# Designs tried in a protein design run: peptides against a protein of PDB entry 4N7V. Part 3

Target 1, 222 residues: chain A of PDB entry 4N7V
Amino acid sequence: TLRSITSPLVAHRLKPIRQKTKKAVVSILDSEEVCVELVKEYASQEYVKEVLQISSDGNTITIYYPNGGRGFPLADRPPSPTDNISRYSFDNLPEKYWRKYQYASRFVQLVRSKSPKITYFTRYAKCILMENSPGADFEVWFYDGVKIHKTEDFIQVIEKTGKSYTLKSESEVNSLKEEIKMYMDHANEGHRICLALESIISEEERKTRSAPFFPIIIGRKP

## One batch from the design tools (peptide; made by RFdiffusion4, then SolubleMPNN)

Design b1_p8_3_s4 (from b1_p8_3, 5 letters changed)
Fold by OpenDDE base, seed 1:
Structure b1_p8_3_s4 (fold): chain B 222 residues (1-222), chain A 8 residues (1-8)
Amino acid sequence: as target 1 above (222 residues)
Amino acid sequence: AEFIYPEF
């Protein structure tokens, strides 16, 4: 099943973006819908031959073929749907479209990993919890130039000198120089606070059923 | 967000 290889994409709160490649253009629209335009070149002109429009919650996929499959000239936005439109739920999406859905999903996940959900200014650093899940990326930009980037898979450290390295195990973290451990400790504390805030705010959103509270900024740079 | 997304 599609669900066995990917979850429904989640594009909520993401800013519009359009990424063009040779064979596809993927977009997040103002509506927070996601579009994959499949592109073919003909006579030095690019045409959109197929469009997958995915709802912001990833659960509805609308597929259409511009101009009855003849294609529509590539523009700055997806072409409007024609009269021949197929609409699927996530679990009913034909297998032939799974790769395209995955392409959209990976794009959204990447964008989410770069999209601030919580920005928290401490006395020493700007901390940013991103939108991706599970295990949201967490970045710490210390005002003195040290940078720490935490992901689900690794921790990247950039020292004041520009020296950069990646840590992939707790053993490696424990072997850090004492001065770097201090930065790591602060980063971890900021991370904990951001996660706590995320939980609290998300619960309030659930209770109130109001507009999203995120993204949020806590504090200011000193 | 500055990144390059791979080809389809």
Scores: peptide ipSAE 0.263, ipTM 0.861, DockQ to the pose 0.133
Fold by OpenDDE base, seed 5:
Structure b1_p8_3_s4 (fold): chain B 222 residues (1-222), chain A 8 residues (1-8)
Amino acid sequence: as target 1 above (222 residues)
Amino acid sequence: AEFIYPEF
């Protein structure tokens, strides 16, 4: 099943973006829908031959073939659907479209990993918890130039000198110089606080049924 | 185009 290889993408709260590659253009629209345009070149012109339009919650996929399958010239936005539109639920998406859906999903996850959900200013750093899940990325930009980037898989450290290294195990973290451990400790504290705030705010959001509370900024740069 | 995403 498609679900066994990916979850429905979630594009809520993401800013619009359009990313062109050689064979595809992927977009997040103002509506927070996600579009994959499949591009073919003919006579030195690029044409959109197929479009997958995915709902913001990832559960509905609309597929159409512009201009009766003849293609529509690539523009600055997806072509409007005409006739012969197919609509699928996530669980009913034909297998031939799974690769394209996965592409969209990976794109959205990447965008989410770069989209601030909580920005928290401490005395020493700007901390940012991102939108991706599970295990949201967490970045700490220390005002003195040190940067720590935590992902589910690794921790990247960029020192004042620009020296960069990646930590992938607890033993590597424990082997850090004491000076760097101080930064790590602060980063971890900021991370803990952001996660706590995320939980609290999300619960209030659930109770209130109001407009989204995120993204949120806490504090200000000193 | 804030970042580059891999080719399809």
Scores: peptide ipSAE 0.164, ipTM 0.843, DockQ to the pose 0.120
Fold by OpenDDE base, seed 4:
Structure b1_p8_3_s4 (fold): chain B 222 residues (1-222), chain A 8 residues (1-8)
Amino acid sequence: as target 1 above (222 residues)
Amino acid sequence: AEFIYPEF
């Protein structure tokens, strides 16, 4: 099943963006829907031959072939659907579209990993919990120039000197210089707090039928 | 921040 290889994408709260590649253009729209435009070149002109439009919650996929399948000139936005539109639920999406859905999903995850959900200012750093899940990215920008970037897979450290390295195991973290461990400890504390606040705020958001609470900023730069 | 997404 599609669900066994990817979860429905979630584009809520993401800002509009358009990323062009040679064979595809992927966009997040103002509506928070996600579009994959499949591009072909003909006579030195790029044409959109197929569009997947995915709902913000990832559960509905609308597929259409612009201009009756003849293609529509590539523009600054997806072509509007007109005729011959197919609509699928996530669990009923034909397998032939799974790769394209995954492409959209990975794009959304990347954007989410760079989209602040919680910004938390401490005495020493600007901490940012991102929107991606599971294991949201967490960045700590210390005011003295040190940076720590935590992902589900690794921790990247940029020291004051500009020296950069990646840690992929607890052993490597434990082998850090004491001065760096202090930064790591602070980063971990900020991370814990952000996760706790995310949980509390999300629960309150669920109970409240209003506009999203996120993104949120906690504190201010000293 | 800007980023480059890989080719399809």
Scores: peptide ipSAE 0.268, ipTM 0.860, DockQ to the pose 0.138
Fold by OpenDDE base, seed 3:
Structure b1_p8_3_s4 (fold): chain B 222 residues (1-222), chain A 8 residues (1-8)
Amino acid sequence: as target 1 above (222 residues)
Amino acid sequence: AEFIYPEF
């Protein structure tokens, strides 16, 4: 099943963006829907031959073939759907479209990993918890030039000298120089705080009928 | 963040 290889994409709170590659253009719209345009070149002109329009919650996929399948010239936004459209739920999406859905999903996940959900300024650093899940990326930009980037899979450290390295195990973290451990400790504390705040704020969002609270900024640069 | 996504 599609669900066994990917989850429905989640594009809520993401800013509009359009990314063109040779064979596809992927967009997040103002509506927070995600569009994959499949592109072919003919006579030095690019044409959109197929469009997957995916709802912001990833659960509904609308597929259409512009201009009766003849294609529509590539523009600055997806072509509007015509009368000949197919609508699928995530669990009923034909297998032939799974690769395209996965492409959209990976794009959205990448965008989420670069989209601030919580920005937290400490005495020493700017901390940013991103939108991706599970295990949101967490970046710490120390004012003295040190950077720590935490992901679900690794921790990347960039020292003042520009020296960079990746840590993938607890043993590697424990083997760090004492001075670097201090940065790591601060990063971990900032991370803990951001996660705690995320939980509290998300619960309040659930209880209220207000507009989304995220993204938020806590504190300010000294 | 500015980036170019991989080819399909």
Scores: peptide ipSAE 0.170, ipTM 0.848, DockQ to the pose 0.126

Design b1_p8_4_s1 (from b1_p8_4, 5 letters changed)
Fold by OpenDDE base, seed 4:
Structure b1_p8_4_s1 (fold): chain B 222 residues (1-222), chain A 8 residues (1-8)
Amino acid sequence: as target 1 above (222 residues)
Amino acid sequence: SLPEDPRF
C-alpha cells in the first residue's frame, strides 16, 4: 500500500512556493494545497501534461490532464483543472501515481524542515524548531557565530572559525572539545524547551477553534 | 533529484 511506504503529506502552515525542475514543477499554493506539474518540452516550449493536486492534509489527490492531455503551456501557476478530473483518497490512489505523490511528500518534508514552528531566543542563541516530523529539525544560531543544526539523523556543527563537521553518533558528540560541548548543552536545553512548549501549545490548539497558534516566537534577541 | 526550497 501507499501508506506502507509514506504517510499523507502535511502542508499546513507552509508558505506558498513554486519550484521548477526540468521535468516537474512543485508548488505549495496559498490554499496550502500541493501541486505537482509534470512538464514536457516541445518545440522549445514547456507544457504541463499532468497535474497532481494534493490537499493540505494529503488525504485527497486530484489528478487532471490539461487540454485533454495535449498539455498546457507552463505558466507561473498550475493550470486550472477543466475536464477529465479524477479524485482519489490517499488509500485509493492508483499505484502509477505513487512515485509522484512521494515526490510531493519529500518536497513538503523538505520545506517543513526549513519552516519555523517555534522560534526561541535565548541569551546566547536564536533557536528554531522546524515543522517537519517525526524528529523535527532544530537549528541553533549562536550570536557569536556558532551554528548547530540537529536532524533526526545527524548533528551539524559550524564553529566560529568556519570549520564545519557532522556528528552521527553519541560517541562523536561525547568526543567534542569542551568549548563545543557547552554550545551543544545550550542547544539541547533550548531543544528540550521548544519540544515542551510545542506539546503544551499543541494541546491548547486542539482545545480551541481559533486560528493555528504556530508559528510562534518566544522571547527576543538581546 | 529533489529540488531545494529557494528559501535556503
Scores: peptide ipSAE 0.063, ipTM 0.846, DockQ to the pose 0.095
Fold by OpenDDE base, seed 1:
Parts: structure tokens; C-alpha cells; sequence
Structure b1_p8_4_s1 (fold): chain B 222 residues (1-222), chain A 8 residues (1-8)
């Protein structure tokens, strides 16, 4: 099943973006829907031959073939659907579209990993918890030039000198020089605070069923 | 950015 290889994409709160490759254009729309346009070249002009329009929650996929399948000239936005539109739920999406859905999912996940959900200014750093899941990326930009980037898979450290390295185990973290451990401790504290805030704000958001509270900014740069 | 997907 599609679900066994990917989860429904989640594009909520993401800003509009459009990325073109040779074979496809992927977009997040103002509506937070995600569009994959399949591109073919004919006579030095690019045409959109197929469009997958995916709902912001990833659960509905609308597929259409512009201009009766002849293609529509590539433009600055997806072509509007005309006729012969197919609509699928995530769980009944034909297998022939799974790769395209996966592409959209990976794109959205990447965008989420770069989209601030919580920005938290401490005395020493700008901390940013991103939108991706599970295990949201967490960036710490210290005002003195040190940077720490935490992901579910690794921790990247950029020192004042520009020296950069990646930590992938607890033993490596424990082997850090004392000066860097201080930065890591602060980063971890900021991370904990952001996660705590995310939890309580999300709960209030759920209770009120109001417009999204995120993204939020806590504090200000000193 | 994501690399080009060779599958489509």
C-alpha cells in the first residue's frame, strides 16, 4: 500500500513555493495545496502533461491532464483543470501515481524542515524549531557565530572559526570539548523549551479550533 | 532543493 511507504503529506502553514526540475514542477499554493506538474518538451517549449493536486492534509489527490492530454504550456502556476478530472483518497490512489506522490511528500517534508514553527530568542541565541515531523529540526544561531543544527539523525556544529562537524552518537557528543558542550547545553535547553511551548500551544489550538497559532516568535534579539 | 527524480 502507499501508506506502507509514505504518510500523507502535510502542507499546513507552509508558504507558497514553486520549484522546477527538468521533468516536473512542484508547488505549494496559497491554498496550501501541493501540485506536481509533469513536464514534457515539444518544439523547445515545455508543456504540462499531467497534474497531481494534493490537498493540504495529503488525503485527497486530484489528477487531471491539461488540454485533453495534449498538454498546456508551462507557466508560473499549474494549469487549471478543465475536464476529465479524477479524484482519489490517499488510500485508493492508483499505484501508477505513487512515485509522484512520494516526490511531493519528500518536497513538502524538505520545506517543512526549513519552515520555522517556533522562533525563540534567548540571551545567547536565536532558536528555531521547524515544522517537520517526526523529530523536527532545531537550529540554534548563537550571536557569537556558533551554530548548532539538530535533526533526528545528527547534530551539526559550526564553530566560530568556521570549523564544521557532525555528531551521530552520544559518545561523540560526550567527547565534545568543554567550550562546545556549553553551547550544546544551551541548545538543548532551548530545544526543550520550544517543545514544551509547542505542546501547550497545540493543545490550546486543538481546544479552540481556531486559526493556527503557529508560527510564533518568543522574545526578541538582544 | 531536491534532486531530479529519474523515475518521471
Amino acid sequence: as target 1 above (222 residues)
Amino acid sequence: SLPEDPRF
Scores: peptide ipSAE 0.094, ipTM 0.871, DockQ to the pose 0.083
Fold by OpenDDE base, seed 2:
Structure b1_p8_4_s1 (fold): chain B 222 residues (1-222), chain A 8 residues (1-8)
Amino acid sequence: as target 1 above (222 residues)
Amino acid sequence: SLPEDPRF
């Protein structure tokens, strides 16, 4: 099943973006829907031959073929769905579209990993918890130039000198220089705080059913 | 492939 290889994408709170590649244009719309436009070149003109429009919660996929499959000239936005529209739930999406959905999902996940959910300024650093899940990316930009980037899979460190390295195990973390461990300790504390705030704020958001509280900024740069 | 950084 599609669910066995990916979860429904989640585009909530993401800013609109349109990104072109050779074969596709991926957009996050103002509506927070995600569109994958499949692009073909003919006579030096690019045409959109197929569109997957995915709901912001990833659960509904609308597929259409502009101009009865003849294609629509590539423009600054997806063509309107007017021809041969098919609507699928995530679990009923035909396998032939799974790769395209996965492409959209990976794009959204990447965007989420670059989208601040919580920005927290400490005495020493700007900490940012991102929107991606599970295991949201967490970046710490120390004011002295050190950077720590935590992901589900690794920790990247950029030292003041510009020296960069990636840690993928606890043993590697434990082998860090003492001065770097100090930065790591601060990063970990900032991370803990951001996760705690996320939990608290999310619970309040759930209770109030108001407009999204995120993204949020806590504190200010000293 | 996807862009390396979708947000500058």
Scores: peptide ipSAE 0.060, ipTM 0.839, DockQ to the pose 0.165
Fold by OpenDDE base, seed 3:
Structure b1_p8_4_s1 (fold): chain B 222 residues (1-222), chain A 8 residues (1-8)
Amino acid sequence: as target 1 above (222 residues)
Amino acid sequence: SLPEDPRF
């Protein structure tokens, strides 16, 4: 099943963008829908031959072939759907489209990993919890130049000298220099606080049914 | 290939 290789993408709260590769253009729209335009070149002109329009929650996929399948000239936005539109739920998406959906999902996940959800200023650092899940990226920018970047898979440290290294196990973390452990301790505390705030704020959003509270900034730079 | 759009 598609679900066995990817979860439905989640594009909520993401800013609109449009980015091109050689064979595709990916857009996040103002509606927070995600569009994948498949591009072909004919006589030095690029044409959109196929469009996947995915809902913000990833559960609905609309597929159409511009200009009766002849293609529509590549423009600054996806071509509007006209005739012969197919609509699928995530679990009913034909296998022939799974790779394209996965492409969209990976793009959205990358964007989410670089999109601040909570920014928290401490006495020593700017802490940022990102939108991706599970295991959101967490960045700590210390005012003295040290940087710590935590992901689900690793921790990257950049020291004041510019020396950079990656830690992939608790053993490696425990082997850090004492001075670096102090930065790590502060980063971990900021991380805990951001996760706690995320939980509390998300619950309040559910109760109030108001507009999203995220992204949010807590505190200010000293 | 995956386009990147960093937002800081």
Scores: peptide ipSAE 0.057, ipTM 0.839, DockQ to the pose 0.150

Design b1_p8_4_s2 (from b1_p8_4, 5 letters changed)
Fold by OpenDDE base, seed 3:
Structure b1_p8_4_s2 (fold): chain B 222 residues (1-222), chain A 8 residues (1-8)
Amino acid sequence: as target 1 above (222 residues)
Amino acid sequence: SMPEDPRF
């Protein structure tokens, strides 16, 4: 099943963006829908031959072939659907489209890993919890120049000197110099606080049925 | 940036 390969993408709260490659253009729209345009070149002109339009929650996929399958000239936005539109749920998406959906999902996940959900200013650092899940990226920018970037897979440290290294196990974390451990301790505390705030705010969003509270900024730079 | 998907 498609679900065994990827979860439905989630594009809520993401800013609009359009990114072109040689064979595809992927967009997040103002509506928070995600579009994959498949591009072909004919006589030095690029044409959109196929479009996958995916809902913001990833559960609905609309597929169409611009200009009766002849293609539509590549523009600054996806071509509008006209005739012969197919609509699928995530679980009913034909296998022939799974790779294209996965491409969209990877793009959205990348954008989410760079999209601030919570910004928290401490006495020593700017902490940022990102939108990606599970295991959201967490960045700490210390005012003295040290940077820590936590992901689900690793921790990257950039020291004041510009020396950079990656830690992939608890053993490596435990082997850090004492001065770096102090930065790590502060980063971990900021991370804990951001996760706690995320939980509390998400619950209040559910109760109030109001507009999203995220992204949010807590505190101010000293 | 995202690379082109070679599997398309």
Scores: peptide ipSAE 0.097, ipTM 0.880, DockQ to the pose 0.081
Fold by OpenDDE base, seed 4:
Structure b1_p8_4_s2 (fold): chain B 222 residues (1-222), chain A 8 residues (1-8)
Amino acid sequence: as target 1 above (222 residues)
Amino acid sequence: SMPEDPRF
């Protein structure tokens, strides 16, 4: 099943964006829907031959072929659906579209990993918990120039000297210089706080019918 | 292929 290889994408709270490659254009719309436009070149003109429009919660996929499959000239936004529209639920999506859905999902996850959910200013750093899940990216920008970027898979450190390295195990973290450990300790504390606040705020958001609480900013730069 | 990071 599609569900066995990917979860429904979640584009809530993401800002609109349009990213072109040679073969596709992927967009997050103002509606927070996600569009994958499949592009073909003919006579030095790019045409959209197929569009997957995915709901913000990833559960509904609308597929259409512009101009009855003849294609529509590539523009600054996806072509409007016309005739021959197919609508699928996530669990009913034909297998032939799974790769394209996965492409959209990976793009959304990438965008989410760069989209602030919580910005927390400490005395020493700007901490940012991102929207991606599970294991949201966490960035710490120390005011003195040190940067720590935590992902589910690794920790990247950029020192004041510009020296950059990636840590992939706790052993490597434990082998850091004492000075760097101090930065790591602060980063970890900021991370803990952001996760705690995310939990509390998410619970309140669940209880209310108001607009989303995220993204939020806590504190201010000293 | 995945698009380049659009936030860079």
Scores: peptide ipSAE 0.068, ipTM 0.849, DockQ to the pose 0.095
Fold by OpenDDE base, seed 1:
Structure b1_p8_4_s2 (fold): chain B 222 residues (1-222), chain A 8 residues (1-8)
Amino acid sequence: as target 1 above (222 residues)
Amino acid sequence: SMPEDPRF
């Protein structure tokens, strides 16, 4: 099943973006829907031959073939559907479209990993919890030039000198020089606070069923 | 950005 390979994409709160490659254009729309346009070239002109339009929650996929399948000239936005539109739920999406859905999912996940959900200014750093899941990326920009980037898979450290390295185990973290451990401790504290705030704010969102509270900014740069 | 998907 598609679900065994990927979860439904989640594009909520993401800003509009359009990314072109040779064979495809992937977009997050103002509506937070995600579009994959499949591109073919004819006589030095690019045409959109197929469009997958995916709902912001990833659960509905609308597929259409512009201009009766002849293709529509590539423009600054996806072509509007005209006729012969197919609509699928995530769980009944034909297998022939799974790769395209996966492409959209990876793109959305990448965008989420770069999209601030919580920005928290401490005395020493700008901390940013991102939108991706599970294990959201967490960036710490210390005002003195040190940077720490935490992901589910690793921790990247950039020192004041520009020296950069990646930590992938607890033993490597424990082997850090004392000066860097202080930065790591602060980063971890900021991370904990952001996660706590995310939890309580998300719970309030659930209770009120209001417009999203995220993204939020806590504090200000000193 | 992400690379081109070779599958389509």
Scores: peptide ipSAE 0.098, ipTM 0.882, DockQ to the pose 0.086
Fold by OpenDDE base, seed 2:
Structure b1_p8_4_s2 (fold): chain B 222 residues (1-222), chain A 8 residues (1-8)
Amino acid sequence: as target 1 above (222 residues)
Amino acid sequence: SMPEDPRF
């Protein structure tokens, strides 16, 4: 099943973007829907031959073929769905479209990993918890130039000198220089705080059913 | 392939 290889994408709170590649244009719309436009070149003109429009919660996929499959000239936005529209739930999406859905999902996940959910200014750093899940990316930009980027899979460190390295195990973390451990400790504390705030704020958001509280900024740069 | 950084 599609669910066995990916979860429904989640585009909530993401800012609109349109990203072109050779074969596709991926957009997050103002509606927070995600569009994959499949692009073909013919006579030096790019045409959109197929569109997957995915709901912001990833659960509904609308597929259409502009101009009865003849294609529509590539423009600054997806063509309107007017021809041969098919609507699927995530679990009923035909396998032939799974790769394209996964493409959209990966894009959204990438955008989420770059989208601040919580920005927290400490005495020493700007901490940012991102929107991606599970295991949201967490970036710490120390005011002295050190950077720590935590993901579910690794920790990247950029030292003041510009020296960069990636840590993928606890043993590697434990082998850090003492001065770097100090930065790591601060990063970990900032991370803990952001996760705690995320939990508290999300619970309040759930209770109030109000407009999204995120993204949020806590504190200010000293 | 995916863009490396969708948020420049």
Scores: peptide ipSAE 0.065, ipTM 0.841, DockQ to the pose 0.164

Design b1_p8_4_s3 (from b1_p8_4, 4 letters changed)
Fold by OpenDDE base, seed 5:
Structure b1_p8_4_s3 (fold): chain B 222 residues (1-222), chain A 8 residues (1-8)
Amino acid sequence: as target 1 above (222 residues)
Amino acid sequence: SMPEPPEF
């Protein structure tokens, strides 16, 4: 099943973006829908031959073929759906479209990993919890130039000297110099606080059923 | 800036 290889994409709260590659253009729209435009080149002109438009919650996929499948010239936005429109749920999406959906999902996950959900200013650093899940990316920008980037897979450290390294095991973390451990301890505390705040705010959103509270900024730069 | 997406 599609669900066994990817979850429905989640584009809520993401800013609009349009990114072109050789074979596709992927967009997040103002509506928070995601579009994949499949591009072909003919006579030095690029044409959109197929479009997948995916709802912000990833559960609805609309597929259409511009200009009766002849294609529409590539422009600054997806072509409007006019002819041969098909609508699918996530669980009934034909297998021939799974690769295209996975491409959209990977793009959205990348955007989420770079989209602030919580920004928290401490005495020493700007901490940022990102939108991706599970295991949201967490960045700490110390005001003295040290950077720590935590993902579910690794921790990257950039020291004041510009020295950069990646930690992939607990033993490597435990082997850090004492000066770096101080930064790591502060990063871990900032991370804990952001996760606690995320939980509290999300529960309050659920109770109130109001407009989204995220993204949120807590504190200010000193 | 947003990073470049992977190729399709």
Scores: peptide ipSAE 0.112, ipTM 0.850, DockQ to the pose 0.164
Fold by OpenDDE base, seed 1:
Structure b1_p8_4_s3 (fold): chain B 222 residues (1-222), chain A 8 residues (1-8)
Amino acid sequence: as target 1 above (222 residues)
Amino acid sequence: SMPEPPEF
């Protein structure tokens, strides 16, 4: 099943973006829907041959073939659906479209990993919890030039000198120089606070069923 | 800036 390969994409709170590659254009719309335009070149002109429009919650996929499948000239936005429109749920998506859905999903995950959900200014750093899941990326930009980037898989450290390295195990973290451990301790505390705030705010969102509270900024740069 | 997505 598609679900065994990927979960439904989640594009909520993402800013509009349009990214062109050779064979596809992927967009997040103002509506937070995700569009994959499949592009073919003909006579030095690019045409959109197929469009997958995916709902912001990833559960509904609308597929259409512009201009009766002849294609529509590539423009600054997806072509409007006119004919040959099919609508699927995530679990009923034909296998022939799974690759395209996965492409959209990977793009959304990438965007989410770079989209601030919580920005927290401490005395020493700007901390940013991102939108991706599971295990949201967490960035710490110390005002003195040190950077720590935490992901689910690794921790990247950039020192004041510009020296960078990646930590992938607890033993590597434990082997850090004491000076770097101080930065890591601060980063971990900022991370804990952001996760706690995320939980509290998300619970209030659930209770109120109001407009989203995220993204949020806490504190200010000194 | 956002990193470029891979080719389809």
Scores: peptide ipSAE 0.116, ipTM 0.851, DockQ to the pose 0.160
Fold by OpenDDE base, seed 3:
Structure b1_p8_4_s3 (fold): chain B 222 residues (1-222), chain A 8 residues (1-8)
Amino acid sequence: as target 1 above (222 residues)
Amino acid sequence: SMPEPPEF
């Protein structure tokens, strides 16, 4: 199943963007829908041959072929769905479209990993919890120039000297110099606080069913 | 800056 290889993409709270590659254009729309336009070149003109429009929650996929499959000239936005429209749920998406869905999903996850969900200013650092899940990226920018970037897979450290390294295990973290451990301890505390706030705020969002509370900023730079 | 999409 598609679900066994990827989860439904989640584009909620993401800012609109349109990014072009050689073979595709990916857009996050104002509606928070995600569009993949498959591009072909003919006679030095780019044409959109196929469009996947994916709902903000990733559960609905609308597929269409512009201009009866002849293609529509590439523009500043996806072409309107007019011809050969098919609508699928995530679990009913034909396998022939799974690669294209995964392409959209990978892009959305990348955007989410760079999209602040919670910004928290401490006495020593700017902490940022990102939108990606599971295991959201967490960045700490110390005011003295040290940076720590935590992901699900690793911790990257950039020291004041510009020396950078990546830690992939607890043993490597434990082998850090004492001065770096102090930064790591502060980063971990900021991370804990952001995760606690995320949980509390998400529960209030569920109760109120109002407009989203995220992104939020807690505190201010000293 | 926003990330670039991967190549398809």
Scores: peptide ipSAE 0.111, ipTM 0.853, DockQ to the pose 0.148
Fold by OpenDDE base, seed 2:
Structure b1_p8_4_s3 (fold): chain B 222 residues (1-222), chain A 8 residues (1-8)
Amino acid sequence: as target 1 above (222 residues)
Amino acid sequence: SMPEPPEF
C-alpha cells in the first residue's frame, strides 16, 4: 500500500512556494495545497502534461491532464483543472501515481524541515524547532558563530573556525571536545524547552479550535 | 533558505 511507503503529506502552515526542476514543478499554493506539475519539453517549450493536486492534509489527490492530455504551456502557476479530473483518497490512489505522490511528500517534508515552528532566543543562541515530523529538525545558531543542527538521523556541528562535522552516534557525541560539549548541552536544553512548549501550545490550540498559534517566537535576540 | 527540490 501507499501507506506502507509514506504517510500523507502535511502542508499546513507552509508558505507558498514554487520550485522548478527539469521534469516537474512543485508548488505549495496559498490554499496550502500541493501541486506537482509534470513537465515535458516540446520544440523548446515546456508543457504541463499532468497535474497532481494534493490537499493540505495529504488525504485527497486530484489528478488532471491539461488540454485533454495535450499539455498546457508552463506558467507561473499550475493550470486550472478544466476536464478529465480524477479524485482519489490517499488509500485509493492508483499505484501508477505513488512515485509522484512520494515526490510531493519528500518536497513537503524538506520544506517543513526548513520552516520554523518555534523560534526561541536564549542568552547565547537562536534556537529553531522546525515543522517536520517525526523528529523535527532543530537548529541552534549561537551568537558567537557556532551552529548545531539536529535531525532525526544526525547532529551537524559548525565550529567558530568553520570546521564542520557530523555526528551519527552517541559515542561520537561523547568524544566531542569539552568546549563543544558546552554548546551541545545548551542546544539540548533549548531543544527540550522547544519540545515542551510545542506540546503545551499544540494542546491549547486543539482545545480552543482557533487559528493556528504556530509559528511562534519566544524571547528576543540580545 | 528554502530547500531545492530533488529532481523527479
Scores: peptide ipSAE 0.115, ipTM 0.852, DockQ to the pose 0.227

